# Designs tried in a protein design run: peptides against a protein of PDB entry 2YKT. Part 5

Target 1, 231 residues: chain A of PDB entry 2YKT
Amino acid sequence: SRSEEMHRLTENVYKTIMEQFNPSLRNFIAMGKNYEKALAGVTYAAKGYFDALVKMGELASESQGSKELGDVLFQMAEVHRQIQNQLEEMLKSFHNELLTQLEQKVELDSRYLSAALKKYQTEQRSKGDALDKCQAELKKLRKKSQGSKNPQKYSDKELQYIDAISNKQGELENYVSDGYKTALTEERRRFCFLVEKQCAVAKNSAAYHSKGKELLAQKLPLWQQACADPS

## One batch from the design tools (peptide; aimed at target 1 D109 R111 R188 F193)

Design b1_p12_2 (made by RFdiffusion4)
Pose (drawn by RFdiffusion4):
Structure b1_p12_2 (pose): chain A 225 residues (1-144, 151-231), chain P 12 residues (1-12)
Amino acid sequence: SRSEEMHRLTENVYKTIMEQFNPSLRNFIAMGKNYEKALAGVTYAAKGYFDALVKMGELASESQGSKELGDVLFQMAEVHRQIQNQLEEMLKSFHNELLTQLEQKVELDSRYLSAALKKYQTEQRSKGDALDKCQAELKKLRKKPQKYSDKELQYIDAISNKQGELENYVSDGYKTALTEERRRFCFLVEKQCAVAKNSAAYHSKGKELLAQKLPLWQQACADPS
Amino acid sequence: EALELEDLYPDP
């Protein structure tokens, strides 16, 4: 009887994956694509900014008394080119390693989940029907206490076998369904962890490039007196 | 054929 409770829980897990998880995953993929489209806009504009800044650096390079300011502006643009390309690296860890792999999985999953739930429902119903029929045949023999005919005993053995088979099937079906759910959340967490490692390398690169160059830049217009 | 994708997602 707790078997029937478990049978409904299992159907509910497959339904939750197909109607809640995968659609939310389709939405997450869409937000990721918008995010990358926006990140591309920033990388492009950062280019225009830094070229405008190099132009100022060229002007200071050609003047009397401000040449070293020209060098400072060149170095600022250079630091940004090095930071940006550590960012473009985190950006491709986003496209090829996250969005593409998620889209590939979710595409195949619709068929796989529809088929797995259906196979489970058919197998569980077939085992339940066979058990009910064996039990009906036995009830017929028994109707028309510590005594059992040869044929009654054979039915008792068969009912015991089929009931054990049905309960194991529902028990294993539930464990499998929870595992399908966990695998999908695990893969999402793993893809996010990978993008996160590259975000750490990007931010670490920025900290050290600036920690190196920033004091010299702050010194360029200090009072020499 | 769809059931051949049993291992579409890896184990944790």
Fold by OpenDDE base, seed 1:
Structure b1_p12_2 (fold): chain B 231 residues (1-231), chain A 12 residues (1-12)
Amino acid sequence: as target 1 above (231 residues)
Amino acid sequence: EALELEDLYPDP
């Protein structure tokens, strides 16, 4: 029946969220934590490299012929420090606004979805059982009428059961239809939340890249000229 | 008790 097909579709939406979306989201969070760790590693390695660059700047500043190049090397290291500060802010946002929030939600969602599906199934079954009961009673009544010498005695009760079956069928179809729409909305909410959180991360990442580009664009021409002008 | 399962995810 149409109601049975739509019921199957509704259950499949909940199953897809529970068995496909949530496990995939857990994996996404795990990959995000790995990415965060790798970026922290890059930050640490970069610090060592630019600390070594500062040491080269110190040596230039102690020289008689390359003193001005020492200032250039120090400026290069300082620009890196500023870019690194922006990266640390981005990483903090990535952790707090994406990873932590997704981890909390995915854990709670398993319980929520199980309860929501169970509630839907219980009510769907209740309406289905009530319909089946009315259909069974109508069948019994018709069997009694066929064996009776006065079948007209059962005509009014037959009409009452037909009307009750029609009403219960309509109620079941509407309930299952609404259940399907609700399930699709639940699925969409989860994807929308992921998209919105990823947009926040993208904005923070854009700010990091913009700051780096600005700082380097300002200083790079000066650094490129430092060797051309013998002081 | 119908645990009012708080909407974990907002409406889109």
Scores: peptide ipSAE 0.145, ipTM 0.714, DockQ to the pose 0.560
OpenDDE base, seeds 2, 3, 4, 5: peptide ipSAE 0.155, 0.113, 0.128, 0.121; ipTM 0.715, 0.711, 0.727, 0.719; seeds 2, 3 fail the geometry check

Design b1_p12_2_s1 (made by RFdiffusion4, then SolubleMPNN; from b1_p12_2, 4 letters changed)
Fold by OpenDDE base, seed 2:
Order: sequence, then structure tokens, then C-alpha cells
Structure b1_p12_2_s1 (fold): chain B 231 residues (1-231), chain A 12 residues (1-12)
Amino acid sequence: as target 1 above (231 residues)
Amino acid sequence: DALSLKDLYPEP
């Protein structure tokens, strides 16, 4: 029936969230943590590299013929430091605004969705059972009427059951339809949340990349000319 | 109550 099909669709939405979305989200979080760790590793390694570059700059500054190159090397390291600061900010945002929030929600959501589905199923079944009961009573009444010498006695009751069945059928259909809409909304909310949080991360990432580009674009021409202009 | 978590994901 229409209501049965809609019911199956509704249950499938909840099942999809619980069995596909949430597990995938957990994996997404795990991959995010892995990505964060890798970037943190880059950060640490880069620090060592550019600290060593500073040391080279110090040596240049102590030389008789390469003093100006010392300043260049220091500038290179400083620009890196500034870029690194932006990266760290991005990483903090990535962790706090995306990963942590998703991690908190995904575990709680399993409980919610289970309860929500159960509630829907219980009420759907209750309405279905009430309909079935009414149909059964009508059938019983019709049997009595057919065997009766006075079938007119049951006419009003038959009409009442017919009306009740129609009403209960409509109520069931409406409930299931609303349930389906609700389930789809639940699914959409989850994807929207993910999108919104990714947008926040993207903004921070863009800021990092932009700052780096700007700083390097400003300084790189100067650095490239440093060897051609001995002082 | 697990149903109290209905707003865990807000409306878009």
C-alpha cells in the first residue's frame, strides 16, 4: 500500500543515517585527525629547517663579504615564521571548529536517531494496529448482518466503521508522510552542518594561503636579486 | 532522554 511504501522509505532514511552517514562521518573525523597530525608534523619539521636557516644567516652576517645575505636569510626565516603562524591558526580552527564538533555529535546522534526511529515505529504500528482492528470489526459486523434476519439493524454501525476506517487510514498516511519529511530533514541537517563547518575551515585555509602568497610575493624578488648586488 | 538531542544538528 501507499502507506506501507512510505513507511519503508521513512525507515530507510533513518537506517541510511545510522548505518551509512554516521559510520562514514566517524571515518571522516579519523581521516581529519590523521591529516591534522601530518600537518603538525610538517610544522615541527619546518621549524627545525628554518632554525637551521637562521644559523646559516648568522654565519653570513659574520662573514666579510656576505653580510647582506645574512639579512636575506633572516628574512626568509621570518616569512616562514609568519606563514607558520597562519598555519597554526588554521589547524586550531580545523580541530576545534570541525573535528571536535563532529566527534561530539556523531556519538550522541546514534542515540538520538535510534530513539527517534523507535518512536516513529511505535506510533506507526499503533496506528496501523488500530486500523486493522477497525477493519476486523467491520468484517465481523458484516458477517453478523449477512446472517441476520434484520440486516438493517447493523447499517448505522457499518457506516460508522467505514468512516472510522477511512479516517484512520488517512491519519496513518499523514503520519507516515510527515515521518518521511522529518526523516529527510534530519538527513539534510547533518549534511548541511558538515558543509557549514567545512566552509569555516575553508575560510581559514584561504587566509593561510593568501597570507603566505602575499608575503612571499613581496619578498621573493628581493631575495632573488641579493646575489647580484654585493655590498 | 535521547530525544532531547533533536537539536543536535540545527536547521540549515
Scores: peptide ipSAE 0.347, ipTM 0.912, DockQ to the pose 0.905
OpenDDE base, seeds 1, 3, 4, 5: peptide ipSAE 0.194, 0.049, 0.039, 0.162; ipTM 0.771, 0.708, 0.693, 0.757

Design b1_p12_2_s2 (made by RFdiffusion4, then SolubleMPNN; from b1_p12_2, 5 letters changed)
Fold by OpenDDE base, seed 5:
Structure b1_p12_2_s2 (fold): chain B 231 residues (1-231), chain A 12 residues (1-12)
Amino acid sequence: as target 1 above (231 residues)
Amino acid sequence: DALSLKNLYPEP
């Protein structure tokens, strides 16, 4: 029946969220943590490199003929320090605003979805059983009427059962239809949340890239001329 | 009650 088909569709939406979306989201979080760890490694390695660059700048500053190049090397290291600080800020936001929130939600969501599906199934079955009972009673009434010397005695009861069946059928169809819409909305909310959080990540990433571009664009021409214009 | 977690994912 149409109601049975829509019921199956509704259950399948919940099952897809529970069995496909949530496990995939857990994997996404794990991959995010791996990415964060790798970027933390980059941060550590970068610090060592630019600290060594500062040491080269100190040596230049101590020289008689290359003092001005010491300042250039210090500026290079400082700009990269600022870029790295921006990366660390982005990573902090990535961790706190995306990974932590998703990790908390995905574990709680399994409990919610199980309860929501169970509630839907219980009510759907209750309505279905009530319909089946009315249909069975109508069938019994019709058999009794066929064996009676006065079938007209049962006509009013037959009409009552027909009306009850019609009403219960309509109620079941509406309930299942609403259940399906609800399930699809639940699925959409999860994807929308992911998209919105990923947009925040993208904005933070854009800020990191923009800051780096601006700082380097300002200083790079000066650094490129430093050897051509000795003091 | 697990159903209290309905707003875990807000309206889009």
Scores: peptide ipSAE 0.336, ipTM 0.908, DockQ to the pose 0.898
OpenDDE base, seeds 1, 2, 3, 4: peptide ipSAE 0.323, 0.328, 0.255, 0.251; ipTM 0.901, 0.904, 0.865, 0.863

Design b1_p12_2_s3 (made by RFdiffusion4, then SolubleMPNN; from b1_p12_2, 4 letters changed)
Fold by OpenDDE base, seed 2:
Structure b1_p12_2_s3 (fold): chain B 231 residues (1-231), chain A 12 residues (1-12)
Amino acid sequence: as target 1 above (231 residues)
Amino acid sequence: SALSLKDLYPEP
């Protein structure tokens, strides 16, 4: 029936969220944590590299003929420091605004969805059972009427059951339809939440990249000319 | 009380 099909669709949405979306989201979070760790590793390694560059700059500054190159090397390290600061801000956002929030939501969602599905199923079954009962009673009444010498005695009651069946059928269909819409809304909101959190991360990432580009664009021409100018 | 959709996934 139409209601049965819609019911199946509704349950499938919940099942898809619970069995596909949420596990995939957990994996996404795990991959995000891995990515974060890798970036943190880059940060640490870069610090060592540029600290070593500073040391080279110190040596240049102590030289007779390369003093100005010391300043260049220091500037290179300083620009890196500034870029690194932006990266750290991005990473904090990535952790706090995306990963942590998603992790919190996905953990809570398992319980929520189970309860929501159970509630829907219980009510759907209740309405279905009530309909079935009414149909069964009508069938019994009709059997009695057929065996009766006075079928007219049951006519009003038959009409009442017919009306009741019609109403209950309509209620069931409406309930299942609303349930389906609700389930789809549940699914959509989860994707929307993910998108919105990714947008926040993207903004911070853009700021990092923009700042880095700006700083390097400003300084790189100067650094490129440094060796052409004797002290 | 039971969690609501709004509690888990608030509107943007």
Scores: peptide ipSAE 0.287, ipTM 0.833, DockQ to the pose 0.529
OpenDDE base, seeds 1, 3, 4, 5: peptide ipSAE 0.071, 0.116, 0.041, 0.155; ipTM 0.720, 0.709, 0.650, 0.770

## One batch from the design tools (peptide; aimed at target 1 K105 E186 F193)

Design b1_p13_1 (made by RFdiffusion4)
Pose (drawn by RFdiffusion4):
Structure b1_p13_1 (pose): chain A 225 residues (1-144, 151-231), chain P 13 residues (1-13)
Amino acid sequence: SRSEEMHRLTENVYKTIMEQFNPSLRNFIAMGKNYEKALAGVTYAAKGYFDALVKMGELASESQGSKELGDVLFQMAEVHRQIQNQLEEMLKSFHNELLTQLEQKVELDSRYLSAALKKYQTEQRSKGDALDKCQAELKKLRKKPQKYSDKELQYIDAISNKQGELENYVSDGYKTALTEERRRFCFLVEKQCAVAKNSAAYHSKGKELLAQKLPLWQQACADPS
Amino acid sequence: AEQEELLKEMEEA
């Protein structure tokens, strides 16, 4: 009887994956694509900014008394080129290693989940029907206490076997369904962890490049007196 | 490895 409760829980897990998780994953993929389109806009504009900044650096390089300021502006642009390309690295860890792999899995999953739930429902019903029939055959013999004919005992053995088979099937089906759910959340967490490692390398690169160059830049227009 | 097995099952289905 708890078996029937478990049977409904299992159907519910497959339904939750197909109707909640995968659609939300489709939405997450769409947001990720918008995010990358936006990140591309920033990388591009950062280019225009830094070229405009190099132009100022060229002007200071050609002047009397401001040449070193020209060097400071060159170095600012250079630091940004090095930071940016550590960002472009985190960016591709986003496209090839997250968005593409998510899209690839979710594409195949529709058919896989519809087929797995269906196979489970058919197998569980077939085992339930065979058990009910064996029990009906036994009830017929028994109707027309510590005594049992040879045939009654054979039915009792068969009912016991099929009931054990049905309960194991429902028990294993539930464990499998929870595992299918966890595998999908684990893969999402893993793809996010990978992008996160590259975000750590990007931010670490920025901290050190600036920690190196920033004091010299702050010194360039200090009072020499 | 676990994800490769899942993907294999998904391709077969």
Fold by OpenDDE base, seed 3:
Structure b1_p13_1 (fold): chain B 231 residues (1-231), chain A 13 residues (1-13)
Amino acid sequence: as target 1 above (231 residues)
Amino acid sequence: AEQEELLKEMEEA
């Protein structure tokens, strides 16, 4: 029946969220934590490299003929420090605004969806059973009427059962239809939340890239000319 | 009641 098909579709939406979406989201969070750790590792490795660059700048500053190149090397290290600070701000946002919030939601969601599905199934079954009972009673009444010498005695009751069946069928169809819409809304809400949190990360990532580009674009022409200047 | 409570927890997370 139409109601049975819509019921199967509704259950399949909940099943897809619980068995496909939520496990995939947990994996996404895990991959995000790995990415965060790798970026922190880049920060640490970069510090060693630019500390060594500062040491080269110190040596230049101590020389008689390359003193101004010492300042250039220090500026290169300082620009790196500023870029790195911006990366750290991006990582804080990545952790606090995406990973933590997704982790909290996915942990709660399994229990929530299980309860929601169970509630829907219980009420759907209750309405279905009530409809089946009414249909069975009508069938029994018709059998009694066919065996009776006065079939007209049962005509009013037959009409009452037909009306009751029609009403219960309509109620069941509406309930299942609303259940399906609710399930689709729950699925969409989860995707929307992911998109919104990822947008916040993207905004902070854009700020990191923009700041780095601006700082390097400002200083690079100066650094490129440093060796052509008289010492 | 359980569903409503769980919904609130998810919204606050």
Scores: peptide ipSAE 0.016, ipTM 0.543, DockQ to the pose 0.176
OpenDDE base, seeds 1, 2, 4, 5: peptide ipSAE 0.012, 0.006, 0.013, 0.012; ipTM 0.420, 0.426, 0.444, 0.449; seed 5 fails the geometry check

Design b1_p13_1_s1 (made by RFdiffusion4, then SolubleMPNN; from b1_p13_1, 6 letters changed)
Fold by OpenDDE base, seed 1:
Parts: sequence; structure tokens; C-alpha cells
Structure b1_p13_1_s1 (fold): chain B 231 residues (1-231), chain A 13 residues (1-13)
Amino acid sequence: as target 1 above (231 residues)
Amino acid sequence: SEEEEYMQEMLEA
């Protein structure tokens, strides 16, 4: 029946969230943590490299003919420090606004969805059983009427069962329909949350790239002229 | 710094 089909669809939505979406989200979080760790490693390695560049700048500053190049090398290291600070801020946001929040939600979601599905199933079954009982009673009544010498005695009761069946069928169909809409809303809410959190990551990433581009664009022409115009 | 401590924590995790 249409009601049975819609019931199956409803259950499948909940099952898809629990068995496909949530495991995939856990994997996404794990991959995010790996990515965060790698970027932290880049930041650490970069510090060592530019600290070594500062040392080269110190040597230039102590030289007789390359003193001005010392300042250039120091500026290069300082610009890098500013870029790295921006990256660190992005990573903090990535951790606190995306990974932590997703992790908290996915841990709670399994219990929530199980309870929601169970509640739906219990009520759906209750309505279905009530309908089946009413249909069974009507069938019994009709059998009794066929064997009776006075079938009209049962006519009013037959009409009452027919009306009750119609009402219960309508209630079941409405309940299952609403259940399906609710399930789809639950699924959409989870995807929307992921999209919104990823938008925050994208904004922070854009800020990082913009800051780096701005700082380098400002200083690079100056650095390129340093060797051509010795002091 | 707090930032350095955060980075170190991520590397050790």
C-alpha cells in the first residue's frame, strides 16, 4: 500500500543517516584532524627555516659591503612570521569551529536518532495494529451476517466499522506522511550544519590567503631592487 | 606563546 511504501521510505531515511552519513562524518572529522596536524607541522618547519634566514641576515648586517641586505633578510623573515600567525589563527578556528563541534554532534546523534526512529516505529505500529483489528472485526461481522436469517440486524454496526476503518486509515496515512517529512528535515539539517561550518572554514582560509598575498605584494618590489642598488 | 603551544599540541596528538 501507499502507506506501507511511505513507511519504508521513512525508515530508510533514518537508517541512511545512522549507517551512512554518521560513519562518513566520523571519517571526515578524522581526515580533518590529520589535515590540521600536517598544517601544524608545516608551521613548525617554517619557523626553523625562517629562523635560519634571520641568522643569514645577522651575518649580512655584520659584513662590510652587504649591511643593507641584512635588513632585507630580516623583513623577509618578519613577513613570513605574520603569514604564519594568520595560518595559526585559521587553524584554531578550524579546530574550534568545525572539528570540535562536529565531533560533539556526531557522538550525540546516534542516541538521538535511535530514539526518534523508535518513537516513530512504535506509534506507526500502534496505529497500524488498531486499523488491522478494526478490519478483522468487520470481516468477522460480515461472516456472521451471511450466516444469519436477519442480516439487517448487523447493518448499523457494519457501517460503524466502515467509518472507523476509513478514519484510522486516514490517520495512519497522515502520520506516516508527517514522519517522512520529519525524517527528511532531520537529514537536511545535518547537511546544512556541515555546509555552514565549512563556509566558516572557507572564510578563514580566504583571509589567510589574502593576508599573505597583500604582505608579499607590498614588500617584494623592494626586495627585488636591493641587489641592484647597493648602499 | 599560546599559538605555539597549540601547534605543539597538534603535532603531539
Scores: peptide ipSAE 0.020, ipTM 0.487, DockQ to the pose 0.026
OpenDDE base, seeds 2, 3, 4, 5: peptide ipSAE 0.007, 0.019, 0.000, 0.006; ipTM 0.400, 0.553, 0.204, 0.343

Design b1_p13_1_s2 (made by RFdiffusion4, then SolubleMPNN; from b1_p13_1, 5 letters changed)
Fold by OpenDDE base, seed 4:
Structure b1_p13_1_s2 (fold): chain B 231 residues (1-231), chain A 13 residues (1-13)
Amino acid sequence: as target 1 above (231 residues)
Amino acid sequence: SEEEEYMKEMLEA
């Protein structure tokens, strides 16, 4: 029937979220944590590299003929520090605004969806059973009427059952239809949330890249000229 | 409940 088909579709949406989307989201979070760890590793390694560069700058500053190059090397390290600060802000946002929030939601979602699906199934079954009961009673009544010498005795009851069946069928169809729309909305909200959180991360990443580009663009010409005119 | 809070958050998204 139409209602049965729609019911199956509704259950399939919940099933897809629970068995496909949520596990995939957990994997996404795990991959995100791995990515965060790698980026943290990069930043740490970079710090060591530029700290060593500062040491070279100190040596230049102590030299007789390369003092000005010491300042250049210090500026290079300072620009790195500023870029690193922007990266740290991006990573903080990545952790707090994306990973943590997704992790919290996906953990709660299993219980929520199970309860939502169970509620839907219970009510759907209740309405279906009530309909089936009325249909069965009508069938029994019709059999009794066929065997009776006075079929008209049952005509009013037959009409009542027919009306009840029609009403219950309509209620069931509406309920299942609304259930399907609700399920699709639940699915869409989860994807939208992911997209929105990813957009926030993208904005922060853009800020990091822009700041780095600006700082390097400003200083690089100065650094490139440093060796052309030794003092 | 946690589930109700989750639902609220999802409705606001």
Scores: peptide ipSAE 0.025, ipTM 0.648, DockQ to the pose 0.130
OpenDDE base, seeds 1, 2, 3, 5: peptide ipSAE 0.020, 0.008, 0.024, 0.014; ipTM 0.515, 0.396, 0.566, 0.463

Design b1_p13_1_s3 (made by RFdiffusion4, then SolubleMPNN; from b1_p13_1, 7 letters changed)
Fold by OpenDDE base, seed 5:
Structure b1_p13_1_s3 (fold): chain B 231 residues (1-231), chain A 13 residues (1-13)
Amino acid sequence: as target 1 above (231 residues)
Amino acid sequence: SEFERYMQEMLEA
């Protein structure tokens, strides 16, 4: 029946969230943490590299013929430092605005969804059982009427059950329909939250990339000319 | 929403 089909669809939405979406989200969070860790590792490794570059700059500054190249090497290291600072800000946002918040929600969501599904199932079953009962009673009544010498005796009751069945069927259909809409809304809310948080990360990421581009675009021409110019 | 309410309650507990 239509109501049964919609009921199955409703249950499937909840099950999809619990069995597909939430586990996938947990994995997404885990992958995010791995990514964050890797970027932190890059930061650490880069520090050592550019510290060593500064050392080379110091040597250049002490030389007789390469003094100006020392400043260039220092500038290269400094630009990297500024870019790195921006990266750290991005990482903080990535952690606090995306990963932590998603993790908090996904850990609590299983209980909520289970309860919501159970509530829906209980009420749906209750309405279904009531409908079935009325249908069964009508069937019994019709059997009695068919075997009776006075079938008119049961006409009023038959009408009453028919009306009751119609009303209960309508109520069940409406309830299941509303349940389906609710379930879809729950699913959409979760996707929207993910999208919104990812947008925030994207903004911060854009800022990081912009800063790097600006700094390098400003300085790179100067650095490229340094070796061409005589001391 | 009830979801938001539930989450808030759980976070405060």
Scores: peptide ipSAE 0.024, ipTM 0.576, DockQ to the pose 0.306
OpenDDE base, seeds 1, 2, 3, 4: peptide ipSAE 0.016, 0.015, 0.010, 0.015; ipTM 0.470, 0.464, 0.457, 0.470

Design b1_p13_1_s4 (made by RFdiffusion4, then SolubleMPNN; from b1_p13_1, 5 letters changed)
Fold by OpenDDE base, seed 1:
Structure b1_p13_1_s4 (fold): chain B 231 residues (1-231), chain A 13 residues (1-13)
Amino acid sequence: as target 1 above (231 residues)
Amino acid sequence: SEEEEYMKEMKEA
């Protein structure tokens, strides 16, 4: 029936969230943690490289003919330090605003969805059983009427069961239809939450890239002229 | 509990 088909669709939405979406989200969080760790590793490795650049700047400052180039090398290292600080801020946001929040929600969501599905199934079954009972009683009544010498005795009761069946069928169809809309809303909410959190990450990433571009654009012309200008 | 708070949040939305 239409109600049975809609019921199966509703259950499949909940099952898809619990069995496909939530496991995939857990994997997404794990991959995010790996990405965070790798970026932290880049920051650490970069520190070593630019600390070594500072050492080259110290040697230039101690030289007789390259003293001014020492300041250039120090500025290069300082700009990189500022870019690294922006990356660290982005990583903190990535951790706190996306990964931690997703991790907390995904662990709670399985229990929530299981309870929601169970509630829906219980009520759907209750309405279905009530309908089936009325249909069964109507069939019994019709059998009694066919065997009776006075079938008209059962006519009013037959009409009452027909009306009750019609009302219960409509109620079941409406309940299952609303259940399907609710399930789709639950699914959409979870995707929307992911999109919103990823938008926050994108904003922070854009800020990091913008700051790096700004700092380098300001200093690079000065550094490019340093060897052409006499000391 | 955190679960009860989450369930409340999900019902209000």
Scores: peptide ipSAE 0.032, ipTM 0.666, DockQ to the pose 0.178
OpenDDE base, seeds 2, 3, 4, 5: peptide ipSAE 0.028, 0.029, 0.028, 0.031; ipTM 0.651, 0.647, 0.593, 0.678; seeds 2, 5 fail the geometry check

Design b1_p13_2 (made by RFdiffusion4)
Pose (drawn by RFdiffusion4):
Structure b1_p13_2 (pose): chain A 225 residues (1-144, 151-231), chain P 13 residues (1-13)
Amino acid sequence: SRSEEMHRLTENVYKTIMEQFNPSLRNFIAMGKNYEKALAGVTYAAKGYFDALVKMGELASESQGSKELGDVLFQMAEVHRQIQNQLEEMLKSFHNELLTQLEQKVELDSRYLSAALKKYQTEQRSKGDALDKCQAELKKLRKKPQKYSDKELQYIDAISNKQGELENYVSDGYKTALTEERRRFCFLVEKQCAVAKNSAAYHSKGKELLAQKLPLWQQACADPS
Amino acid sequence: ELAELEERLAELE
């Protein structure tokens, strides 16, 4: 009987994956694409900014008394080129390693989940029907206490076997369904962890490049007196 | 992982 409760829980897990998880995953993929389109806009504009800044650096390089300021502005643009390309690295860890792989999995999952739930429902129903029929045949013999005919005993053995088979099937079906849900959340967490490692390398690169150059830049217009 | 999913779909068919 708890078997029937477990049977409904299992159907509910498959329904939750097909109607909640995969659609939300479709939405997450769409947000990720918008995010990358936006990140491309920033990388492009950062280019215009830094070229405008190099132009100022060229002017200071040609003047009397401000040449070293020209060098400071060159170095600022250079630091930004090195930071940016550590960012473009985190960006491709986003496209090829996250968005593409998610889209590939979710595409095949619709058919896979519809087929797995269906196979499970058919197998569980077929085992339930065979058990009910064996039990009906037995009830017929028994109707027309510590005594059992040869045939009654054979039915009792068969009912016991099929009941054990049905309960194991429902028990294993539930474990499998929870595992299918966990494997989809795990893959999502893994893809995010990978993008996160590249975000750590990007931020670490920025801290050290700036920690190296920033004091010299702050000194360039200090009072020499 | 994707190959395993394709193999499992084939088994289900």
Fold by OpenDDE base, seed 3:
Structure b1_p13_2 (fold): chain B 231 residues (1-231), chain A 13 residues (1-13)
Amino acid sequence: as target 1 above (231 residues)
Amino acid sequence: ELAELEERLAELE
């Protein structure tokens, strides 16, 4: 029946969220934590590299003929420090505003979806059972009428059952239809939340890249010409 | 968002 098909579709939406979306989201969070850890590792490794660069700058500053190149090397290290500070800020936002919030939400969502599906199933079954009962009573009434010497005695009751069945059928169809729309809305909300959180990540990433580009663009011409200047 | 989800869950449980 139409109502049965719509019911199956509704349950499938909840099933897809619970069995596909939420587990995939948990994996996404785990991969995000790994990515954060790797970026922290990059920061640590970069510190060692640029600390070594500072050491080269110190040696230049102590030399008789390369002192000005010491300042250039120090500037290179300082620009790196500023870029790394921007990266650290981005990582804090990534952790606090994306990963932590998603982790809390996915845990609560599992409970929510279970309760929502259970409520829907209980009410759907209740309405279905009430309809079946009414149909069964009508069938019994018709059998009694066929065996009776006065079938007209049951005519009013038969009409009442027919009307009740029609109303209950309509209520069931509407309930299942609304249930399907609700389920689709729940699915869409979850994807929208993910998209919005990723937009925040993208904005922070853009700011990081822009700041780095600006700092390097400002200093690079100066550094490129440093060796051409007489000592 | 999280607070809203908690409220909606409380209505179902």
Scores: peptide ipSAE 0.081, ipTM 0.800, DockQ to the pose 0.790
OpenDDE base, seeds 1, 2, 4, 5: peptide ipSAE 0.072, 0.019, 0.061, 0.076; ipTM 0.797, 0.569, 0.794, 0.802; seed 2 fails the geometry check

